# Designs tried in a protein design run: peptides against a protein of PDB entry 3KDP. Part 117

Target 1, 230 residues: chain A of PDB entry 3KDP
Amino acid sequence: PFLIFIIANIPLPLGTVTILCIDLGTDMVPAISLAYEQAESDIMKRQPRNPKTDKLVNEQLISMAYGQIGMIQALGGFFTYFVILAENGFLPIHLLGLRVNWDDRWINDVEDSYGQQWTYEQRKIVEFTCHTPFFVTIVVVQWADLVICKTRRNSVFQQGMKNKILIFGLFEETALAAFLSYCPGMGVALRMYPLKPTWWFCAFPYSLLIFVYDEVRKLIIRRRPGGWVE

## One batch from the design tools (peptide; made by RFdiffusion4, then SolubleMPNN)

Design b2_p19_2_s4 (from b2_p19_2, 16 letters changed)
Fold by OpenDDE base, seed 2:
Structure b2_p19_2_s4 (fold): chain B 230 residues (1-230), chain A 19 residues (1-19)
Amino acid sequence: as target 1 above (230 residues)
Amino acid sequence: DFEEWRQKQLELAQKILAE
């Protein structure tokens, strides 16, 4: 996400606090999910030809799959970012290269896509309004990961403790998202400005995408055992 | 109304940024 900010020269999509929260989620959820996948993997059920090499290859393949899920989550976050900015008059194409003027506090006539001029304070409010929804989007997309885990019958029964940890982690992330979004003073303390309830739904298409992705992956694995998608 | 409350919070934030 930070690389896209630099390359595209767009207004900052993520705040420091949200980055820390996302980093926690993007480390914890994939790690837990990886553990579930390893327990259900057909490769793990077979005696490895070379235990060291085959285990490493399997972990790499599973890590790749959940790395892709992480990328989809990031895309969901950016989608929410673009939706919020578009609702405030800044279409995605107009944001390209806008960073230099956007971040200059002495420029108070930055034009949006409709020719409206924005002061530094006004546009910074919009920028910081995107930070919390980005994190919220990641949290909502991670709910799909919980559903994915529940649909894996064998792993859910075998790893009940890990499932409880996952549920608790998602609950904490959701509670944190609600706290950061709606607690009075968060705008002043952390520049986490209030989230419109409707923005929670921006993540839902991507939650569905994650679910569909996993179901397709499972289908391919069932039809082609030993494939790279395991 | 929630939206009115939200707007008040944003206005307050804008004032702080202007200082």
Scores: peptide ipSAE 0.288, ipTM 0.847, DockQ to the pose 0.047
Fold by OpenDDE base, seed 4:
Structure b2_p19_2_s4 (fold): chain B 230 residues (1-230), chain A 19 residues (1-19)
Amino acid sequence: as target 1 above (230 residues)
Amino acid sequence: DFEEWRQKQLELAQKILAE
């Protein structure tokens, strides 16, 4: 996300706090998911396998998959960012290169896509309005990881403990997102402004995309003989 | 009303940014 910000020179899509929260979440959820998948593989293991090589292959495949999922999550976040800015008069193409003027407090006549002039304060309000929704979008997209886990071959009951850990992690992220979005004083303390309820839904297409992606991935793996999912 | 509350928070934030 930060790389796109630098390359496109757009208004800052994420705040420091949200970046930290995303980094924490995007590191923990894949790790938990990896542990969960390994446990599933071990339970399904019926034939003698080389545990060293097979584990390494599985870890690599899962790592790549969740890396790709992370990219989809980032795309979802940026989608939400662009939606919010578009709702406020800034179309995506207009945001390119706008950062320099956007962050200059002495320029109070930055024009949006419709010719409306925005003061520095107004611009910063809409910028900071994007920060929490971006994080919330990532959290909502991460819910798809839980759905993916529930679609595994093994029963959720057989892997309940690891599933509980995943649910707990997602719950904490969601609770944090709600806290940052709606707790009074967050705008003053952290520049985290209240989230419109409708913005929670911006992530849903991408959650679905992740779900479809994983199903396709699993299907491909199952079609290959000797796959880790069998 | 939530939106009214939200707007009040944003107005407050804008005032603080103007300082």
Scores: peptide ipSAE 0.309, ipTM 0.857, DockQ to the pose 0.049
Fold by OpenDDE base, seed 3:
Structure b2_p19_2_s4 (fold): chain B 230 residues (1-230), chain A 19 residues (1-19)
Amino acid sequence: as target 1 above (230 residues)
Amino acid sequence: DFEEWRQKQLELAQKILAE
């Protein structure tokens, strides 16, 4: 997100605090999951047939799964970002290169895609309005990913303990999102302005698309093993 | 003034929540 901000010179889609919240929330779930898997494996005293290869395969599967989830989450976040800005009059194409003028407090006549002029304060509120919904979108996308994972054959997430940990993690992230969105003072303290309840649903169409895409992908894999879509 | 800006942002944030 920050890289895209620098390269495209768009208004900042994701704040530092939001990034920290994502890292603390989302990244804990894999770590906890791995810790519990190791604990369960130790309890069962099942010697893996090949300890080196089996561990490597599991690590690779986990890494791939979370890598894909991370990409989906980022896409969802940017989707929400563009939707919010579009609803406020800034179409995606118009955002390219706009950052220089956007951040200049002395320019109070930045035009949106419809010719409306925006003051610095108005622009900044829109910018910071994206931060909280971005985080919420990540959480909502994670909900969708949970459903997708349950439908995947041989998914790492199909394990009961992992599912419980994942659900707990999602609950924690949801609670955090609600706290950050609606607790008084969060806008001032964290630059995460209050979230309109409707923004919770912003990611739902995208989540549906992801679900459909994943089902199609799974269908292709089943029909044509070894395809590039794996 | 930073505080003035902060107050303006706070007011706008409250407006957003009310919408």
Scores: peptide ipSAE 0.142, ipTM 0.735, DockQ to the pose 0.046
Fold by OpenDDE base, seed 1:
Structure b2_p19_2_s4 (fold): chain B 230 residues (1-230), chain A 19 residues (1-19)
Amino acid sequence: as target 1 above (230 residues)
Amino acid sequence: DFEEWRQKQLELAQKILAE
């Protein structure tokens, strides 16, 4: 996400606080998933035929899957960002190269795609309004990731424990997102401004995309046992 | 009602940024 910001010279899509929250959440979910996969492997007592190579292959497959999911999450966040800016009069094409003028405090006549002039304060409010929805989008997309993780486990009991911890983690992230979005004073303290309820739905197509992606992946794995797509 | 509240929060934030 930060690379796109630099390359495209668009207004900042993510704030420092949002980045920290995403980093915390995206580190926690994989760590929990890995801990449970290790626990499931330990319970199944099937010694991998080659413990060193099979563990390495699984770790690589998991890392690639999470990397791909992370890219889809980032795309979802950027989609939400562009939707919000478009709703406020800034079409995606108009945002390209706008950063320099956008961040200049002395320019108060930055025009949107419809010729409306925006003061520095007005456009910064819109910029910071994108930060919270970006985080919310990531959280909503992570719900789909939870469902994916649930369907991979064969043990109902392990599914229960995994469900409890993962649901709790997602609940914490969702509660944090709601707190950051709607608690009075968060705009002043953290520059995270209130989210329109409709913006929560911007993530849903990407959640569905992740779900479809995982089902297709599982289908490929079932058809080609031992393939690189595991 | 919610949108009105949201707008008030944004107006407050804008005022603070202008100071």
Scores: peptide ipSAE 0.304, ipTM 0.855, DockQ to the pose 0.050

Design b2_p19_3_s1 (from b2_p19_3, 15 letters changed)
Fold by OpenDDE base, seed 1:
Structure b2_p19_3_s1 (fold): chain B 230 residues (1-230), chain A 19 residues (1-19)
Amino acid sequence: as target 1 above (230 residues)
Amino acid sequence: DFEEWQKKVLEEALEILSK
């Protein structure tokens, strides 16, 4: 997300602190899950046939899958961002290169796509209004990711521990999203303004997209075992 | 009302940003 912001020179879609919250909150669950997988694999004495190659292949496959899912998450967040800005008069094309003027406090006549002038304060409110739904979109999409990760594991015992970790992760992410969205002072402290409950549903199409993507991927893997798409 | 609360938060934020 931050790379697109730099490349396109658009208004900041997500604050640095919010990104940190994602890294610490959402990425921790997969990391813990992987650590438990390794621990459980060690307990179950299922050493990979070739520990060096099989670990590397699994790590690469997991890394690629998470990379692809991460791209879909980013797309979902940016979609929400562009929808909110478009509803406020800023069409996506108009946002390209607008950052310099957008962030300049002394420019109070930045025009939207319809010729309406926006003060610095008004622009920043709209920008910060995008941060919360962007984060919430990532969380909702992450729910789908976590469920998908659960279905890949064949062991009932692994499913049990993973279920607890999964439930905990889902709860933590949702609680964090609710806290950041609705706790007093978060707008000022983290530049995350309150989100209308209806915006939580904006992410659902992308969650569905991830499910479809995973099913297609599974179909490809079944047809081509050992492919990079795994 | 959520909308009233949201409006209040936004107004407070505007006041802070205007300083």
Scores: peptide ipSAE 0.117, ipTM 0.752, DockQ to the pose 0.049
Fold by OpenDDE base, seed 3:
Structure b2_p19_3_s1 (fold): chain B 230 residues (1-230), chain A 19 residues (1-19)
Amino acid sequence: as target 1 above (230 residues)
Amino acid sequence: DFEEWQKKVLEEALEILSK
């Protein structure tokens, strides 16, 4: 998200602290899950014929899966970001290159896509309004990813410890999202305005799309093993 | 109410931005 902010020169979609919370919260669960899976595999696996190749294949599959999940999560967050800004008069195309004028306190006549002029304060309100929903959207998308992972990786998730760690991680992220969204003072401290409960549902259509996409991908893989869609 | 609370947070944020 921060890289896209710099490259595309769009208004900041998510605060640095919230990005860190996502990175720490979201990446720890995979890392812990991988560590436990390796430990359990070392205990339970009968001598793999070639332990080096089997370990490398598993690490690569896990890395690709988490990389794809991370990209999908980012897309979900940006979807919510663009929806909120569009509802406030800023279409996605108009946001490209807008950051310089957006962040300039002395420019009080930044035009939206409909010709309405926005003061610096008004722009910052809209920006900070995006931060909380972006974060919550990531969490809601992670719920969908959990369901997808359970259906896709039944054999890998048969390890009860891995499932518990994943569920615990998602619970922690959800609790953190609720804390950041509704704790008094967080709006001022982190520039994350309180989230209307209705915005929790903004990610659900996207989560459904991800679910459908993954099911279609699974169907393609089952019908054509070794395809590009893996 | 949630809306009143949100308004207060907004006002506090605006005060910080004005400094």
Scores: peptide ipSAE 0.129, ipTM 0.765, DockQ to the pose 0.048
Fold by OpenDDE base, seed 5:
Parts: C-alpha cells; structure tokens; sequence
Structure b2_p19_3_s1 (fold): chain B 230 residues (1-230), chain A 19 residues (1-19)
C-alpha cells in the first residue's frame, strides 16, 4: 500500500499503525495454526526428497504463492478505497498526482472530478473514511487466506475446519476490525472513521477469488506432484 | 441510528481538524 501511495501520488489509503495491526494480529495466526494442524494425508506418502535442494525450492514456491495472495489482498483494499472516493466525487484518474494538493492544509479549494471544491478538513475526513474500509477489506480477505493456510495440497472441503486455533484467529481478526472501525476515539487516534456495515461485503469477491485461486492451485498440485505451483 | 452517530463523529472530527 505504501509503495503504491508513493508511485501513484494518491491520498494515503491506510495508516502505518493499521498496517502494523495486520502484521501482528493476522499474519502470525497461520504460523501458529499450522503447528497444531493435522498433517496432510499425502505428506508422508511423498517420495523421498533431497532435503538440501528440494526443500529450498519448495519454500521458494510457497513464498511466491503467498506473495500472489498478498497482491490480491492489496487489490481488494484499493478497490474499496477507489469506490469510496468515487462516491465522494473523486474518480480514480483524478486522484493520480493529487496528493501534493490534498495534503496541503493551506489549499482549501481542491476540486473533485465534478468541480466541487473541498476544504482541507473535508478532504481529510474523506481520506480517513477510506482507511477503515481498506483495513476491513484486508481482514475479510485474510479470512480466506487463513482458511487456505491449513493445507498445501488438500482442498478446504477435504480437510475441514477442525483447527480451533484457526477459528480463534478468524474471530480475533474480526474483533480487531470491529474495534478499530467502531470504537470511540479511533478517528482521532488512528485516523479511522466509522464504516457503514455494508462496506464489509465489498471484500467478499476478493475473498472468493483467493479461495478459487487456492483450490485451483491445489488441484494442479494433486494432478502434477512436484509441479511449479506448489 | 448508525448514520446519525457517524455524522456526529465526523462533525467532531471536523472540529478537531479545524483547530
């Protein structure tokens, strides 16, 4: 998110503290959940691998897959961001390069895509209104990510939802999102203003996309053991 | 009502930013 902010020179879509909340709150849960997850039925049936070479290759492939998931998460957040700004009169094309004037408190006549002038305060309210749904979108997408982290090759439908730690992680993430979105003072402390409940659903297509992506990936792995998508 | 509450929060935020 921060890199795209710099490259596109758009208003800041997400605060740094919120990013830290994602890293500390959500990204650690998969690692813990995997420690208590049942082994995949096919792991012990795999042919012997060279532990020095094949393990390293597999770790790289996994890292790439998670990188792709991370990109889909970011896209989901930005989609929500652009929709909200568009609803407030700022079309995506108009946001490109607008940051300099947007962040200048002495400019109180920044025009939207329809020629309406916005004060600094009004602009910042709209910006901070975008921070919350961006974060919530990431959390909702993380639900799918957590679910797919249970297995490398088996379908979610085959493995089931037996990991209590994973389920707890889903609730923890949701509770954090609700807290940051609706707790009094979050607008001042974290620049996260209240979110309409309907915006929680904006991330669902992206969660579905991640789920479908992972199921397709796993299907390919099952059909082609040792393939490049593992 | 959520909309009324949201409006109140936004108004308070605007007041803070205006200082």
Amino acid sequence: as target 1 above (230 residues)
Amino acid sequence: DFEEWQKKVLEEALEILSK
Scores: peptide ipSAE 0.111, ipTM 0.747, DockQ to the pose 0.046
Fold by OpenDDE base, seed 2:
Structure b2_p19_3_s1 (fold): chain B 230 residues (1-230), chain A 19 residues (1-19)
Amino acid sequence: as target 1 above (230 residues)
Amino acid sequence: DFEEWQKKVLEEALEILSK
């Protein structure tokens, strides 16, 4: 998100503190869940061909898969960001290069896509209104990520929800999202203004996309073991 | 009720930013 902000010169979609909350509060939960997850039966049955190379290759494949999921998460966040800004009169194309004028407090006549002028205060409120739903979108997408982290090859439907840590992680992420979205003072402290409950549903298509993606990936792995899709 | 509360929070934020 921050790299795209710099490259595209768009208004900041997500604050640095919220990024930190994602890294420490959201991204760590899957890691903890994985640490306590039961080994898949098929992994235990597989004899290593070359312990040195196979470990490295497996780590690379895992990194690529999680990298792809991370990209889908980012796309989901940006989608929500652009929807909110578009509803407030700023179309995505108009946001390109707008950052310089957007962040200048002395410019009070920044025009939206419809020619309406926005004061510094007005546009900063719109910006901060985007931070909360961006974060919530990532959390909702992470629900799917947590579920798929349970297995590498097996379907979620086959493995079930036996990991109590995984279940706890789902509740923790939801609670964190609710806390940051609705706790008094978060608007001032974290630049996260309250979110309408309806915005939680904006992320669901991307959560579903990740779930479908992983199920298809796992299906391919089961049919073609040792492929690059692992 | 929620929309009114949200509006109030945004108005307070606007006041802070206007200082």
Scores: peptide ipSAE 0.116, ipTM 0.764, DockQ to the pose 0.046

Design b2_p19_3_s2 (from b2_p19_3, 15 letters changed)
Fold by OpenDDE base, seed 5:
Structure b2_p19_3_s2 (fold): chain B 230 residues (1-230), chain A 19 residues (1-19)
Amino acid sequence: as target 1 above (230 residues)
Amino acid sequence: DFKEWIEKVLKEAQEILAS
């Protein structure tokens, strides 16, 4: 997200505080969940042919998979960001290079895609309005990520939702998102303005995409043991 | 609708800052 912010020179899509909340609030529970997770019987029982090389390959493949999921999460956040700005008159093309003027307090006549002039205060409100739904989008996408992390090869439907820690994590993330989105004073304290409830659904296609992607990946692994997708 | 929402949010923010 930060790299895209620099390259595209767009208004800041996600605040630093929000990033910290993601790191501290959402990453800890998955780690704990994975620690208590029952390993798939096939993962533990299959001895690597060569412990050194096969372990390295597996670690690389896992790293790539997590990287891909992270990219989908980021895309989901940016999608929500662009939709909100577009609804407020700023089309994605118009946002390119706009950051300098956007952040300038002395410019009170920044034009949107329709010729409407925006004051600095108005622009910052719109920007901060984007921070909350970006965060919420990440949380919603992480629901799918947490669910798929439960299994490496088996379908989520086959493994079931028996991990109480995972379920607790989902509720914790959701509660945090609701708190940051709707608690009075969050707009002032964290620059996260309240989110319309309808925006929670904006991330659902991306959550579904991650879920489908992982199920397809797992299906390929099951059909081709020892393939590059493991 | 969005403009009205922004105005509402701004008003609430100002009230909090004034408190």
Scores: peptide ipSAE 0.022, ipTM 0.425, DockQ to the pose 0.054; fails the geometry check
Fold by OpenDDE base, seed 2:
Structure b2_p19_3_s2 (fold): chain B 230 residues (1-230), chain A 19 residues (1-19)
Amino acid sequence: as target 1 above (230 residues)
Amino acid sequence: DFKEWIEKVLKEAQEILAS
């Protein structure tokens, strides 16, 4: 998120402190929960043919998996960010290069996509209004990601939710999201303004699409083992 | 209306920041 902020020169979608809260609060417990998940794949059950090469391949596969999860989370967050800004008059294309004027407190006539002028205070409120939904969206996407990552080939409906640590992680993430969204003082401390409960559902279509896509992918893998979709 | 809600939240936030 921060890299995209710099490269695209868009208003900051998520604060650095909030990112730390994600890393420590929302990513750590799920990562631990996944570590306790039983290995489904034959790769994890196979005795290493060559310990050096097989270890390297496994590390690469794990790195790619975590990279994909992070990318999906970021995409979900940015989706919510762009939706909120678009509802407030700032279309995605208009946000490109706007950061310099956006962050300048001496410019009080920044125009949105419809020619409406925004003061510095108004812009910052909208910016900070995006932080909380971005975080919540990450949590909602993580629900799907955690369920997806439980298995590579089997449907979630086939394997079930047996990992109590994973279930605990889901509740912990949800509780943390609610706390950061609605606890008094979070707007001042973390620049996370209160969120309408309806915004919790903004990421649901995206999470559902990811879930459906992964289930379809798994079905294809089961029917065509060794295919390109693995 | 989302805009009205944002304005309300902003006003409340400004009051908190001013206190």
Scores: peptide ipSAE 0.014, ipTM 0.449, DockQ to the pose 0.049; fails the geometry check
Fold by OpenDDE base, seed 4:
Structure b2_p19_3_s2 (fold): chain B 230 residues (1-230), chain A 19 residues (1-19)
Amino acid sequence: as target 1 above (230 residues)
Amino acid sequence: DFKEWIEKVLKEAQEILAS
């Protein structure tokens, strides 16, 4: 998220402290859970060939899964960010390069996509309002991402939810999201303003989409091992 | 309106913090 903020020069989608909360409070437990995930049934059925090689393959799979989760989370977060700003008059294309003027306290006539002028205070309210739902949608997307990353080939319906640490991580990150979203003082302390409950559902279509896509991908992999979709 | 809702929620939050 921060990289896109820098590259695109858009208004800050997620605060630094919130990013730290994601990295330390949300992503750590899931990442650990992946490390303790049981080997896929396909791997377990194979005789050990080379312990070092097999371990390396598993580490690569975990690393790839972690990286993929982070990428998809960012996409989900930005989706929500753009939705919120669009609902407030700022279309995505208009946000490009807007950061400089957006962050300038002395510019009180920044125009949205429809010619509406926004004061600095109004802009910051909208910006900080985006932080909370961005974080929440990362969590919501992460639910799906964690589930789909349990296996490389098998459907979640086949593998099941056997990793207790993963399940605990899902609850922990959800509790953290709720705490940061609704605890009094978070707006002042973390610039995470209270979230309308409906925004919890903003990322659900996206989560469903990636879930379905991954299930289809896995289905193809099962039918065509070593295919291009792997 | 989302903006109006935000302002309302923020106001309420500030009132809670001030109490």
Scores: peptide ipSAE 0.016, ipTM 0.485, DockQ to the pose 0.068
Fold by OpenDDE base, seed 3:
Structure b2_p19_3_s2 (fold): chain B 230 residues (1-230), chain A 19 residues (1-19)
Amino acid sequence: as target 1 above (230 residues)
Amino acid sequence: DFKEWIEKVLKEAQEILAS
């Protein structure tokens, strides 16, 4: 998000503090949950034919899968960002290069895509309004990520929701998202203004996308063991 | 509508912080 902010010169989609909240607040419990996840029986039963090569291949494949999931998460966040800005009159194409004028407090007549002039304060309200839904979108997408991380090959339906720590992680992330979204003072402290409850649903298509992606991947792995998607 | 709602909620939040 920050790199795109600099490169595209768009209004800041998500603050650095909120990114830290994602990394430290939402990812810690999931990481712990994975440490206590029961080993997939098929992985443990595989005798390593070549421990060095097999480990390297597995690490690379896992890294690629998580990289793809991370890209979908980012896309989900940016989708929410662009939707909110578009609903407030700023179409995505108009945001390109707008940062300089957007962040200038002395320019109070920045025009949106429809010719409406926006004061600095109005622009900042819209910007900070995007931060919370972006964060919430990441959390909602992470729901799917947490669930799919339970197994390498088995579907979520086969593995089930037996890990209590993982379940707790889902609730913790949701509670943190709700806290940061609706607790008074978060707009000032973290530049995250409250969001309408409807924005929680904006991320659902992307959560579903990750879920479907992983289920398809796992299905391919089950049908074609040793494939490139493993 | 969304902007107006956010401004309202922000104002309420600021009032709470100021109290």
Scores: peptide ipSAE 0.018, ipTM 0.468, DockQ to the pose 0.069

